# Ledger of designs, part 4: peptides against a protein of PDB entry 6EJA

Target 1, 276 residues: chain A of PDB entry 6EJA
Amino acid sequence: VEYMPANPVRIAFVLVVHGRASRQLQRMFKAIYHKDHFYYIHVDKRSNYLHRQVLQVSRQYSNVRVTPWRMATIWGGASLLSTYLQSMRDLLEMTDWPWDFFINLSAADYPIRTNDQLVAFLSRYRDMNFLKSHGRDNARFIRKQGLDRLFLECDAHMWRLGDRRIPEGIAVDGGSDWFLLNRRFVEYVTFSTDDLVTKMKQFYSYTLLPAESFFHTVLENSPHCDTMVDNNLRITNWNRKLGCKCQYKHIVDWCGCSPNDFKPQDFHRFQQTARP

## One batch from the design tools (peptide; aimed at target 1 C255 G256)

Design b1_p9_2_s2 (made by RFdiffusion4, then SolubleMPNN; from b1_p9_2, 4 letters changed)
Fold by OpenDDE base, seed 3:
Structure b1_p9_2_s2 (fold): chain B 276 residues (1-276), chain A 9 residues (1-9)
Amino acid sequence: as target 1 above (276 residues)
Amino acid sequence: DEFVFGYLP
C-alpha cells in the first residue's frame, strides 16, 4: 500500500537547461508538472532561443519562474555550483513558494515514477537528504575528480593551476551531481556562516565538477550529517568504458566522464519493487 | 534502490 501523506511535501524543481531542445524540455516539463510544486528554471546565458521558449512557459504557470540572472556554464565548470547556490538563495527568498525539497534536473532527465509516488516517498522521509556517493575508495575518488588540484574557470575553460591540499579535518565525499535536498539543509548551506560552509564555498569555487562533491562534503561534515541517504533516486546509464574518453579536454584541463544513452535492453533497470 | 528520474540524453 502506498503511503498517503497527511502533509504532502512540495518540491522546488530547479531546471538547469541549455541548447535548443525546447521540445524535449517541454515534454519533460509536462511529465513533472504539478500545481503544488514549484519550478525554477535557469537557462544558459548563451541559449537565447531556449530562454525565450522557457519565458513563454513561465508566463503560463504561476508556479514557474525563470532566473533573472543567467550564467554561461561549461562542462565541469565551477559556475554550475554557483548556479545552484544562487538558485537556492533565490528560492529561500521567495516566501510565497513554501517548498520542502530541492531537486535539480536537466532537460535530459525524465521521471520514471509518478508524482504521487515521489511525493509519498519524500513526505515519509522529509527530514532526509538524498545524495549518492561514489561508493569506492575515497583517495581514488579525490584523484580522479581532481579535488587535490586547483582549477580556475575563465574564458569558457577550466584551467588547471596547480596542486592543492584538501582542508584538514574535512571528510571529502562526492558522487552524483543530482540530488534531493530538504529545505533545512538548503537553508544551512545558504545562510550558515560557520567555518565549514564558508571554507567549502571558497574551496569549491576552484574545483572541477564541484556539484558532484560540494553538497556531499558539506552535509557529511555538518551537524546535519545524520540526514544523509546514499541514494539520489536517479538512474543513469553509466558506462565508464564508453563515457570516459577525455572528450572534454578542450574545455577542461582534465579527463572527465559522461553518462551514456539508454538502450531498450536497459529497461529492466527501471523496474523496481514497491517503495516501503 | 529507488529511482525516480532517468537520464535520457
Scores: peptide ipSAE 0.228, ipTM 0.815, DockQ to the pose 0.060
OpenDDE base, seeds 1, 2, 4, 5: peptide ipSAE 0.047, 0.219, 0.219, 0.120; ipTM 0.767, 0.808, 0.815, 0.746; seeds 2, 4, 5 fail the geometry check

Design b1_p9_2_s3 (made by RFdiffusion4, then SolubleMPNN; from b1_p9_2, 3 letters changed)
Fold by OpenDDE base, seed 3:
Structure b1_p9_2_s3 (fold): chain B 276 residues (1-276), chain A 9 residues (1-9)
Amino acid sequence: as target 1 above (276 residues)
Amino acid sequence: DEFVFGELP
């Protein structure tokens, strides 16, 4: 029996897209589009063709907008966090868009649940925030993520400048950079002037892969810590043997990992997650 | 565990 909420949540989908995959994006967009939700799309500054295509879409739907600002982001770049933070501020300033949840997506994402299922679920847990933690030794995570290292994004490169200390009294966490955040927490992150938010924004502006850790860390050390759910409702094809080969060393002064593309042989994973 | 989105190539 599917739960039908009396007051269904409305979702702000933030799409961060790049390249020339207009058809792929269009297909994904059609799959997730609903009149009751909102779609805020950031197109990489370098992706002008895609930007033109997305603008055309935004003109056709009143609940679709494109960021008037555009950043040139790189893999692992601190600017990705800036993109999310600015989009959050924009969305909060859009008083005509009463959204309840923030969900970030890429052009490669695709829904494996229906809109009704998603809305029902989030409506039931509207006070919760969904972030996936790494689920392992935290000290190891810090080392592997390079959180104890200072990075500077400049000239499409993440330069490692030196070592740094984790702020005292802060429990650092992280994992997936795909999450579902409720409006209340987004408001906190955006407008709070407390020491936690202020220091973390500064700290993560010099962090590699900041989106994988910033929101986790802020949430878990905030007054909203009890709203943490260790589940981002995403399925990702992880093969660390294939995805951890320092393939981005030319972009960042670090060896990182990336998820792998799903192959037809991976379809069984979708089936397993789709089981009632 | 609930999953809503999958990552495609």
Scores: peptide ipSAE 0.201, ipTM 0.800, DockQ to the pose 0.057
OpenDDE base, seeds 1, 2, 4, 5: peptide ipSAE 0.114, 0.020, 0.147, 0.022; ipTM 0.742, 0.651, 0.790, 0.615; seeds 2, 4 fail the geometry check

Design b1_p9_2_s4 (made by RFdiffusion4, then SolubleMPNN; from b1_p9_2, 5 letters changed)
Fold by OpenDDE base, seed 4:
Structure b1_p9_2_s4 (fold): chain B 276 residues (1-276), chain A 9 residues (1-9)
Amino acid sequence: as target 1 above (276 residues)
Amino acid sequence: DEFVLGYLP
């Protein structure tokens, strides 16, 4: 017996896509689409063909929109956070889309719950925020992420400019760049003018892989800190032997891992497989 | 680990 909420949450799915992932995106979209949710899709500025395809989809569904603005993002770029933040602002300004949760997705991950299960779960925990932490030594995390390094995104490259200090009084955390955030926290991140949000937005504008740490850090240092749940409720096709080979060194002055794309045969596991 | 994570070269 599945819990049926009296007031089921509605989800704003933010999809950040690029390149030649049209087929995979289509598969994922079909798998996650529901009439009661909302889908806001950002297509990389350089991915015109994909953009045209996504636009076609958006015209077919009233609850699917494409960002009118498009950023040219790079792996690990600070602009990815900007993309999320702007998307959050847009979604909050869409008064005709009464969403309760913000969920980001790429073609490389998938929610571990069926729609009914996910909605039931989030409806039960609608006041919580779901971010998965690294679960290891924090100092090591900071070093590996280069959080103590200053990066500048310019000319399709993340330039490492030098060292920097972690802001005083801030407990840095992070992990997965895939999260489930409730509307209240998104509102806080978007509109708060307190020192925390202001400083962190500035700090992370020069950060590598900012989405893996920004929301964690802001949440845990905010008045909303008690809403933290160390879980992102999704599976990702991780194979570190294949994905951690410094393949982005030409793009960023750092190394990092990347998940593998799911194949069609992987989709049958999405609803029944535990997180890796 | 089920997240991207950076690492030093």
Scores: peptide ipSAE 0.076, ipTM 0.778, DockQ to the pose 0.647
OpenDDE base, seeds 1, 2, 3, 5: peptide ipSAE 0.068, 0.069, 0.021, 0.068; ipTM 0.774, 0.772, 0.681, 0.765; seed 2 fails the geometry check

Design b1_p9_3 (made by RFdiffusion4)
Pose (drawn by RFdiffusion4):
Structure b1_p9_3 (pose): chain A 276 residues (1-276), chain P 9 residues (1-9)
Amino acid sequence: as target 1 above (276 residues)
Amino acid sequence: DFPIYGGPL
């Protein structure tokens, strides 16, 4: 990531944010901002204070826009995938924004490498997609995710309605819902009317945590399957002893886990050279 | 590594 690219990638950052931490969001935005990238910010419908603050930012910079539509993106809600898919369509239709990669971030994410290094890395691997699979037993993954269950999002709640079959003829996969996707794959997901994309959009409209498997499943079974890199370029601070308390039991008909917050003792983890 | 998690109530 030391070299200087002659044709650097321009990145579309999609920020899906909620809550009250506007100053922290502004600090992270400062760290990732470059005049040649683009920023498309979705603010949860329920976070009006944060939205007003985000509008001030979008009014200041030409390469920053806010989604005019806003969803109540509850934990594990089917609406998160809807949010990503609509943002991808919006971004592809913005012809004045010639972006090469799609990167999703939350208000709790931070960069651990400089923009120069990120651009250099992605410029070398511009035809690749970066998704992290669970890599362990797939039947256990399907069960623990509830992928064989039917869910419906209404009234800001995920209702478990019954069982369903895993469709035949495709491999189902999943893992992290944080990823980097290139423009060509985003176009395929958005505009393709082939049997895979159409049926997976229907299947995942009624799925818990859809973003943790929709893009994996579509990519692995699509003509772009040979572009997958099993690495999302993220460090996620999972600690199961603390983060799996079924804390979302009142929002979804399921038990879930979330990553822990980093502390000072974790700083050495950001310097690992094992994987990018 | 991505942890497999989740379950019914």

Design b1_p9_3_s1 (made by RFdiffusion4, then SolubleMPNN; from b1_p9_3, 5 letters changed)
Fold by OpenDDE base, seed 4:
Structure b1_p9_3_s1 (fold): chain B 276 residues (1-276), chain A 9 residues (1-9)
Amino acid sequence: as target 1 above (276 residues)
Amino acid sequence: EVEIVGGDL
């Protein structure tokens, strides 16, 4: 029997969904749903059918809500960060949802641990933030991510406008765009008016794949830097041969790779992957 | 090594 904490953390799961991912969403939702957690779902503005389906789910569960606002996002778009930031603000304003951790999740990235294990773990480390770093040379990371390039999201395209400099005095980091953030840090990101948060919000509004780097960079350069844990407690379904074909060049002036959604045949990986 | 999405042209 796994240890049950006296004051278990409650998690706000944020799901950003689009297209025809109804089956994947249903599977993921079933896998992660618990009565003690909260689920906040954003559906792409263009995905009306999916939105209707998600609304039906939200009516069945009191701890599931759908964003009243909807953004049109594109692969790699800066607007994804805006979506997360707005959802964070919304969640902080929901006084009836006393969540302790913010977790984003997709069908391509699942928690390694069971709910009980996850809750126990986070309850023990409730003051920490979990972001997985790339673990490589920072210069290479910057180049690969295009962080030294200026991008503009406009007309459903990420336009590469030119080169830019990394802000002085900022140590850039990043990696996985799947993270576990405690409420305190989310509050900081949402409401702080310090130079770091202000400048980084501006910087990353012109950034490709901003969620892979924004929170890492802000955290590591903030007064909360000591709370950084280089682990996101996730398993991702990567298949480079399948997902790394620069398939989004028509949308973004950059190349990238995409993980694949987990399918039933992929679930065996949960049993084979070592726990962090 | 951690997998990331980004890649240059």
Scores: peptide ipSAE 0.137, ipTM 0.813, DockQ to the pose 0.679
OpenDDE base, seeds 1, 2, 3, 5: peptide ipSAE 0.138, 0.157, 0.038, 0.108; ipTM 0.812, 0.819, 0.731, 0.804; seeds 1, 2 fail the geometry check

Design b1_p9_3_s2 (made by RFdiffusion4, then SolubleMPNN; from b1_p9_3, 3 letters changed)
Fold by OpenDDE base, seed 3:
Structure b1_p9_3_s2 (fold): chain B 276 residues (1-276), chain A 9 residues (1-9)
Amino acid sequence: as target 1 above (276 residues)
Amino acid sequence: DVPITGGEL
């Protein structure tokens, strides 16, 4: 008998989707949908057909909403972070959605636990934030991620403008762009006017792959640093042979890897992965 | 371990 928490956490799932994720989105939605959670879906500005489909879903479920604004996101673009930050603000302003955790998902990354297990776990650790770090040399991470480079997102391209310095006194970290953040920390990121949040928002507006580092860096340098858990409770469908071909050089002045979307045959991996 | 996504051209 799994322990049912007396005050189970409610999760705001944020989905950032584009046209290629139509079937995957349907599968994921079926897998993660629960009446007690909330689903906020951003559809890429260019994916009009998918947007219409998602709108139909949102009309059928009271706990599913679609962003009224839409970004044209590109791989590695700073606009992805903007999407998350704006969605966080929106979710905080939705007083009728009392969510406790913010969780982003895509077809390339799934929670490794059942809903009941996830809720039980997060209910026990509701004051924690779950971010997975790269676990390697930080200097190498900075170099490989181009964090010491200035990028500008313009005309669906990430332009490398030059070199920059990491702000003094800031310990940069990062890794997975899939995270589980508690409401308190999301409130801090959204509304804090301290130097850290202000500086990092500015810094990461010119950053490649910002979602892989922004929340890590802000959290670890914030008064909330003791809430950091180096685990995102995810299984990511990585295939380096397929995903690391510098396939985005036409979009960004940098190379990168991408995970693959989960297929039905990949779900058996959920049972094989060790629990955090 | 999370792979490092980026790499310089």
Scores: peptide ipSAE 0.259, ipTM 0.891, DockQ to the pose 0.780
OpenDDE base, seeds 1, 2, 4, 5: peptide ipSAE 0.130, 0.100, 0.025, 0.094; ipTM 0.833, 0.805, 0.687, 0.801; seeds 1, 4 fail the geometry check

Design b1_p9_3_s3 (made by RFdiffusion4, then SolubleMPNN; from b1_p9_3, 3 letters changed)
Fold by OpenDDE base, seed 5:
Structure b1_p9_3_s3 (fold): chain B 276 residues (1-276), chain A 9 residues (1-9)
Amino acid sequence: as target 1 above (276 residues)
Amino acid sequence: DVPITGGDL
């Protein structure tokens, strides 16, 4: 028995996908699809086959749309943040989609709760934002993330240009690039012209893995700072043996870890996992 | 626990 809220939240799921794994995406989509939610899918500019497949799906469901614009993103690229920010703007401009929460997804993560559980939980905490922090030494985090380094995304490569300073007075934080953000905060990030948002957008446009830190940092330094919950309610298929081999050295002037795509046999775990 | 980047090349 699950609690049924009187005013259930509606979720905008933003799926950022690439490659040719259409079957895997289809499986994930079927697992997370609900008529009361909204699905906004960005397909990498280079993934034309997948784009055609996703378009076919979007034509079958009124609550599924595909971004008319497409970015060519790379691992760790600053353009990934641009993708999220533009999708947020698009979603806010869709007046016919009254969503309450923004949730990003890829083939490498999944909500750990059933739809009913997730909706019930978010409906209870609709004023909160869920971002998981690294939980370690912040100085170490800055160093390992390369936040004190200047990166330029150009020609499908993240070029490390040199050192930079963290903006003074800003409490930098980060961790998981999977988050659950309420509409109010998304509106703030999208439309605010205050110094914080303006400077952070500029700063993170030259940042490696910006999605792992941008929203954390903006939130914690904003008037909305009290709405942060250090949890993203996700299960991610992390396998350090496979994901931490500097496999992106050819396109990024930095070594990092990445999660692995879920396999069909992994789906049974999604509903059995507790909060991280 | 949230994994992060490994550091410099």
Scores: peptide ipSAE 0.050, ipTM 0.726, DockQ to the pose 0.780
OpenDDE base, seeds 1, 2, 3, 4: peptide ipSAE 0.036, 0.029, 0.024, 0.024; ipTM 0.717, 0.718, 0.682, 0.684; seeds 1, 4 fail the geometry check

Design b1_p9_3_s4 (made by RFdiffusion4, then SolubleMPNN; from b1_p9_3, 4 letters changed)
Fold by OpenDDE base, seed 2:
Structure b1_p9_3_s4 (fold): chain B 276 residues (1-276), chain A 9 residues (1-9)
Amino acid sequence: as target 1 above (276 residues)
Amino acid sequence: DVEITGGDL
């Protein structure tokens, strides 16, 4: 039995899904679903079958919604960040969903806690933001991520246009694109008109793999910098030998790696006390 | 230490 906090946090889970893996999504959904949390699902514009399936799920659960807008996203595309930012805005405008944390999930990156453990932990640290940094040389990170290169997402491709400079006075950081952000920071990112947020939104609209760096960079350079915890509470199936084959050269003018998806038997890693 | 996705050509 886990400690039950007096004021448990409620989580908005954001899922960005694509393809035809409806069964996999269903399994994942069942593994992470809880009646006290909220689920906001974006289905890629090109994935119509999956969209129909997700809509059916959303009709069955009051705490599950599907984005009324849909983007066509690609691996490494800047549009992924746009998707997150728009979903954040939507969630903040949903006054009937009093969520405390924003959490993105995929089949390749799952929480390492049970629901009760996660809620208890986040309830204790509700003022913190959880972002995992790369833990390496920052200059190397910039080079490997292509942050000093200008990219344009167009026609389902990330075009490398040339070199660019990192904005002056900005300490760039990044790592995992799976994070746990508190509502206060999400509000800041969504509604702030300060120079940092404005410039970073512009900068990262031309950035490869923006979600791996945007939130880290904004947080660490913001008035909220002291709220950062270098942990995203995730398990990721990384295998360089299998995942680092530059398999996306046909989509992006860059090389990249991908983690492995969790298998169905791995779903027990995130246990729910109440499941649909 | 976490692995990162990006890699140069």
Scores: peptide ipSAE 0.179, ipTM 0.830, DockQ to the pose 0.592
OpenDDE base, seeds 1, 3, 4, 5: peptide ipSAE 0.122, 0.130, 0.149, 0.171; ipTM 0.799, 0.806, 0.812, 0.827; seed 1 fails the geometry check

Design b1_p9_4 (made by RFdiffusion4; failed a check: a repeat of another design)
Pose (drawn by RFdiffusion4):
Structure b1_p9_4 (pose): chain A 276 residues (1-276), chain P 9 residues (1-9)
Amino acid sequence: as target 1 above (276 residues)
Amino acid sequence: EEFEFGEEP
């Protein structure tokens, strides 16, 4: 990541944000901002204060826009995938924004390498897609994720409605819902009317935590399957002993886990050279 | 990297 690229990638950051931490969001935005990238910010419908603050940012910079539509993106809700898919369509239709990669971030994310290094890395691997699979037993993953269950999002709640079959003829996979996808793959997901994309969009409209498997499943079974890199370029601070308290039991008909917040004792983790 | 997943109650 030390070299200087002659044709650097331009990145579309899609920020899916909620809550009250506007100053922290502004600090993270400062760290990732470059005049040659693009920023498309979705603010949860329920977070009006944060939205007003985001509007001040978008009014200041030409390469920053806010989604005019806003969803109540509850934990594990089917609406998160709807949010990503609509943002991808919007971004592809914005012809004045010639972006090469799609990167999703939350208000709790932070870069651990400089923009120069990120651009250099992605410029070398511009035809790759970066998704992290669970890598363990797939039947256990399907069960733990509730992928063989039918869910419906209404009234800001995920209702478990019954069982369903895993469709035959495709491999189902999943893992992290943080990723980096290139423009070619995003176009395929958005505009393709082939059997795989059409049916997976229907299947995942009624799926818990859809973003943790929709893009994996589509990519692995699509003509772009040979572009997958099993690495999302993220460090996620999982600590099961603390983060799996079924804390979302009142929002979804399921038990879930979330990553822990980093502390000072974790600083050395950001310096690992094992994987990018 | 290891992931943590929830389950049916």

Design b1_p9_4_s1 (made by RFdiffusion4, then SolubleMPNN; from b1_p9_4, 4 letters changed)
Fold by OpenDDE base, seed 3:
Structure b1_p9_4_s1 (fold): chain B 276 residues (1-276), chain A 9 residues (1-9)
Amino acid sequence: as target 1 above (276 residues)
Amino acid sequence: DEFVFGYLP
C-alpha cells in the first residue's frame, strides 16, 4: 500500500537547461508538472532561443519562474555550483513558494515514477537528504575528480593551476551531481556562516565538477550529517568504458566522464519493487 | 534502490 501523506511535501524543481531542445524540455516539463510544486528554471546565458521558449512557459504557470540572472556554464565548470547556490538563495527568498525539497534536473532527465509516488516517498522521509556517493575508495575518488588540484574557470575553460591540499579535518565525499535536498539543509548551506560552509564555498569555487562533491562534503561534515541517504533516486546509464574518453579536454584541463544513452535492453533497470 | 528520474540524453 502506498503511503498517503497527511502533509504532502512540495518540491522546488530547479531546471538547469541549455541548447535548443525546447521540445524535449517541454515534454519533460509536462511529465513533472504539478500545481503544488514549484519550478525554477535557469537557462544558459548563451541559449537565447531556449530562454525565450522557457519565458513563454513561465508566463503560463504561476508556479514557474525563470532566473533573472543567467550564467554561461561549461562542462565541469565551477559556475554550475554557483548556479545552484544562487538558485537556492533565490528560492529561500521567495516566501510565497513554501517548498520542502530541492531537486535539480536537466532537460535530459525524465521521471520514471509518478508524482504521487515521489511525493509519498519524500513526505515519509522529509527530514532526509538524498545524495549518492561514489561508493569506492575515497583517495581514488579525490584523484580522479581532481579535488587535490586547483582549477580556475575563465574564458569558457577550466584551467588547471596547480596542486592543492584538501582542508584538514574535512571528510571529502562526492558522487552524483543530482540530488534531493530538504529545505533545512538548503537553508544551512545558504545562510550558515560557520567555518565549514564558508571554507567549502571558497574551496569549491576552484574545483572541477564541484556539484558532484560540494553538497556531499558539506552535509557529511555538518551537524546535519545524520540526514544523509546514499541514494539520489536517479538512474543513469553509466558506462565508464564508453563515457570516459577525455572528450572534454578542450574545455577542461582534465579527463572527465559522461553518462551514456539508454538502450531498450536497459529497461529492466527501471523496474523496481514497491517503495516501503 | 529507488529511482525516480532517468537520464535520457
Scores: peptide ipSAE 0.228, ipTM 0.815, DockQ to the pose 0.060
OpenDDE base, seeds 1, 2, 4, 5: peptide ipSAE 0.047, 0.219, 0.219, 0.120; ipTM 0.767, 0.808, 0.815, 0.746; seeds 2, 4, 5 fail the geometry check

Design b1_p9_4_s2 (made by RFdiffusion4, then SolubleMPNN; from b1_p9_4, 3 letters changed)
Fold by OpenDDE base, seed 1:
Structure b1_p9_4_s2 (fold): chain B 276 residues (1-276), chain A 9 residues (1-9)
Amino acid sequence: as target 1 above (276 residues)
Amino acid sequence: EEFVFGDMP
């Protein structure tokens, strides 16, 4: 018997999709869809066919919407953070969608909980934010992430311009770019004009893979720092042997890795994953 | 070489 909350949280799922991943999107959508949640989908500006398909889906469900704006995003691009931030603003302005949590997902991820378990858990901890940290030396993280490097997204490329310093007084953190954020924190990130949010938005506009660090850093340095939980309640299929080949050097002046699709042989990893 | 992990949604 699972705990059934009296006032269950409602989730805004944000999906950022691109390319020809229609099948993957359909699979993910079917896996996470529930009538009580909300789904906001951004389709890459270059993916017109996918956009048309997603629009068709959105017309079938009242709780599914597509962003009226579309960005051209690249791997590692700062524009991905912009996409999330704009989506957050949009969702906050949707008064008819009373969501409690913001969750981003990709086809490479899978929730480790059922919907009921997830809702029960988040309903119990509705005041918390779930961000998974890297779990290693922070200096090493900064170096590997290139956080001490200045990047510029231009012409579908992330240009490394030079070195930079971490802002004074800021404790940088990061890890997974998949997070579960409560509405209150999203409001803070979206509308706060304090020095922290302002500076971090500027800083991360020149950052490689900014979503892996921005929200962590802002949260931990904010008045909301006590709400952090070091877990994102999902699993990603990372395989360095398969996914790390500096395959993105043509896009980014940095070496990167991508997660792999789950295969039947990867099932054992699901069983070994510790639950929060 | 240093590798950064990231997902392209």
Scores: peptide ipSAE 0.040, ipTM 0.724, DockQ to the pose 0.152
OpenDDE base, seeds 2, 3, 4, 5: peptide ipSAE 0.043, 0.036, 0.025, 0.033; ipTM 0.729, 0.620, 0.669, 0.690; seeds 2, 4 fail the geometry check

Design b1_p9_4_s3 (made by RFdiffusion4, then SolubleMPNN; from b1_p9_4, 3 letters changed)
Fold by OpenDDE base, seed 3:
Structure b1_p9_4_s3 (fold): chain B 276 residues (1-276), chain A 9 residues (1-9)
Amino acid sequence: as target 1 above (276 residues)
Amino acid sequence: EEFVFGDLP
């Protein structure tokens, strides 16, 4: 029996896209589109063709908007966090879009529930935040992520400048950079002037892959820590042989893995279910 | 045992 909420949550989907894969984006968009949700799309500054295509889509749907600003981001770049933070601020300032949850998407990750299931689930747990943790040794995570290293994004490269210390009193966590955040927490991250948010924004502006750790760390050390759910309700098209080749070593002074983009034939896997 | 990094947006 599917739960039908009396006051269903409305979702702000934030899409970060690049390249020329307009058809693929269109397919994904159609798969996740619903009239009751909102779609805010950031197109990489260098992807002008895609930007034109996305603008055309946005003109056809009143609940689809494109960021008026565009960043040139790189794989693992700190600027990705800036993109999310700015999009969050924009979405909070859009008073005509009463969204309840923030969900980020790309071609590499997809919700594992149908729209109805997702809405029902989030409506039931509307006070919770869903972030998937690495579930391993935290010290090892810090080392593997390079969180104890200082990075500078400059000239389309993540330069490793040296070592740094994790801020005292902060319990660092992280994992998937795909998350579901409720509006209240997004408001906190966006507008709070407390020491935690302020220092973490500064810290993660020099961090490799900041989105994989920033929101986890802020949430778990915040007054909202009791809202943490170790589940992001996502599936990832994971292929270690293809994704773990240090293929971005020329862009970042670090080595890691990346998931593969979803293909149309992968959509059948989106019917999986997960519980917190 | 490697970590998954985000894709280029």
Scores: peptide ipSAE 0.064, ipTM 0.794, DockQ to the pose 0.199
OpenDDE base, seeds 1, 2, 4, 5: peptide ipSAE 0.028, 0.037, 0.054, 0.030; ipTM 0.696, 0.719, 0.743, 0.680; seeds 2, 5 fail the geometry check

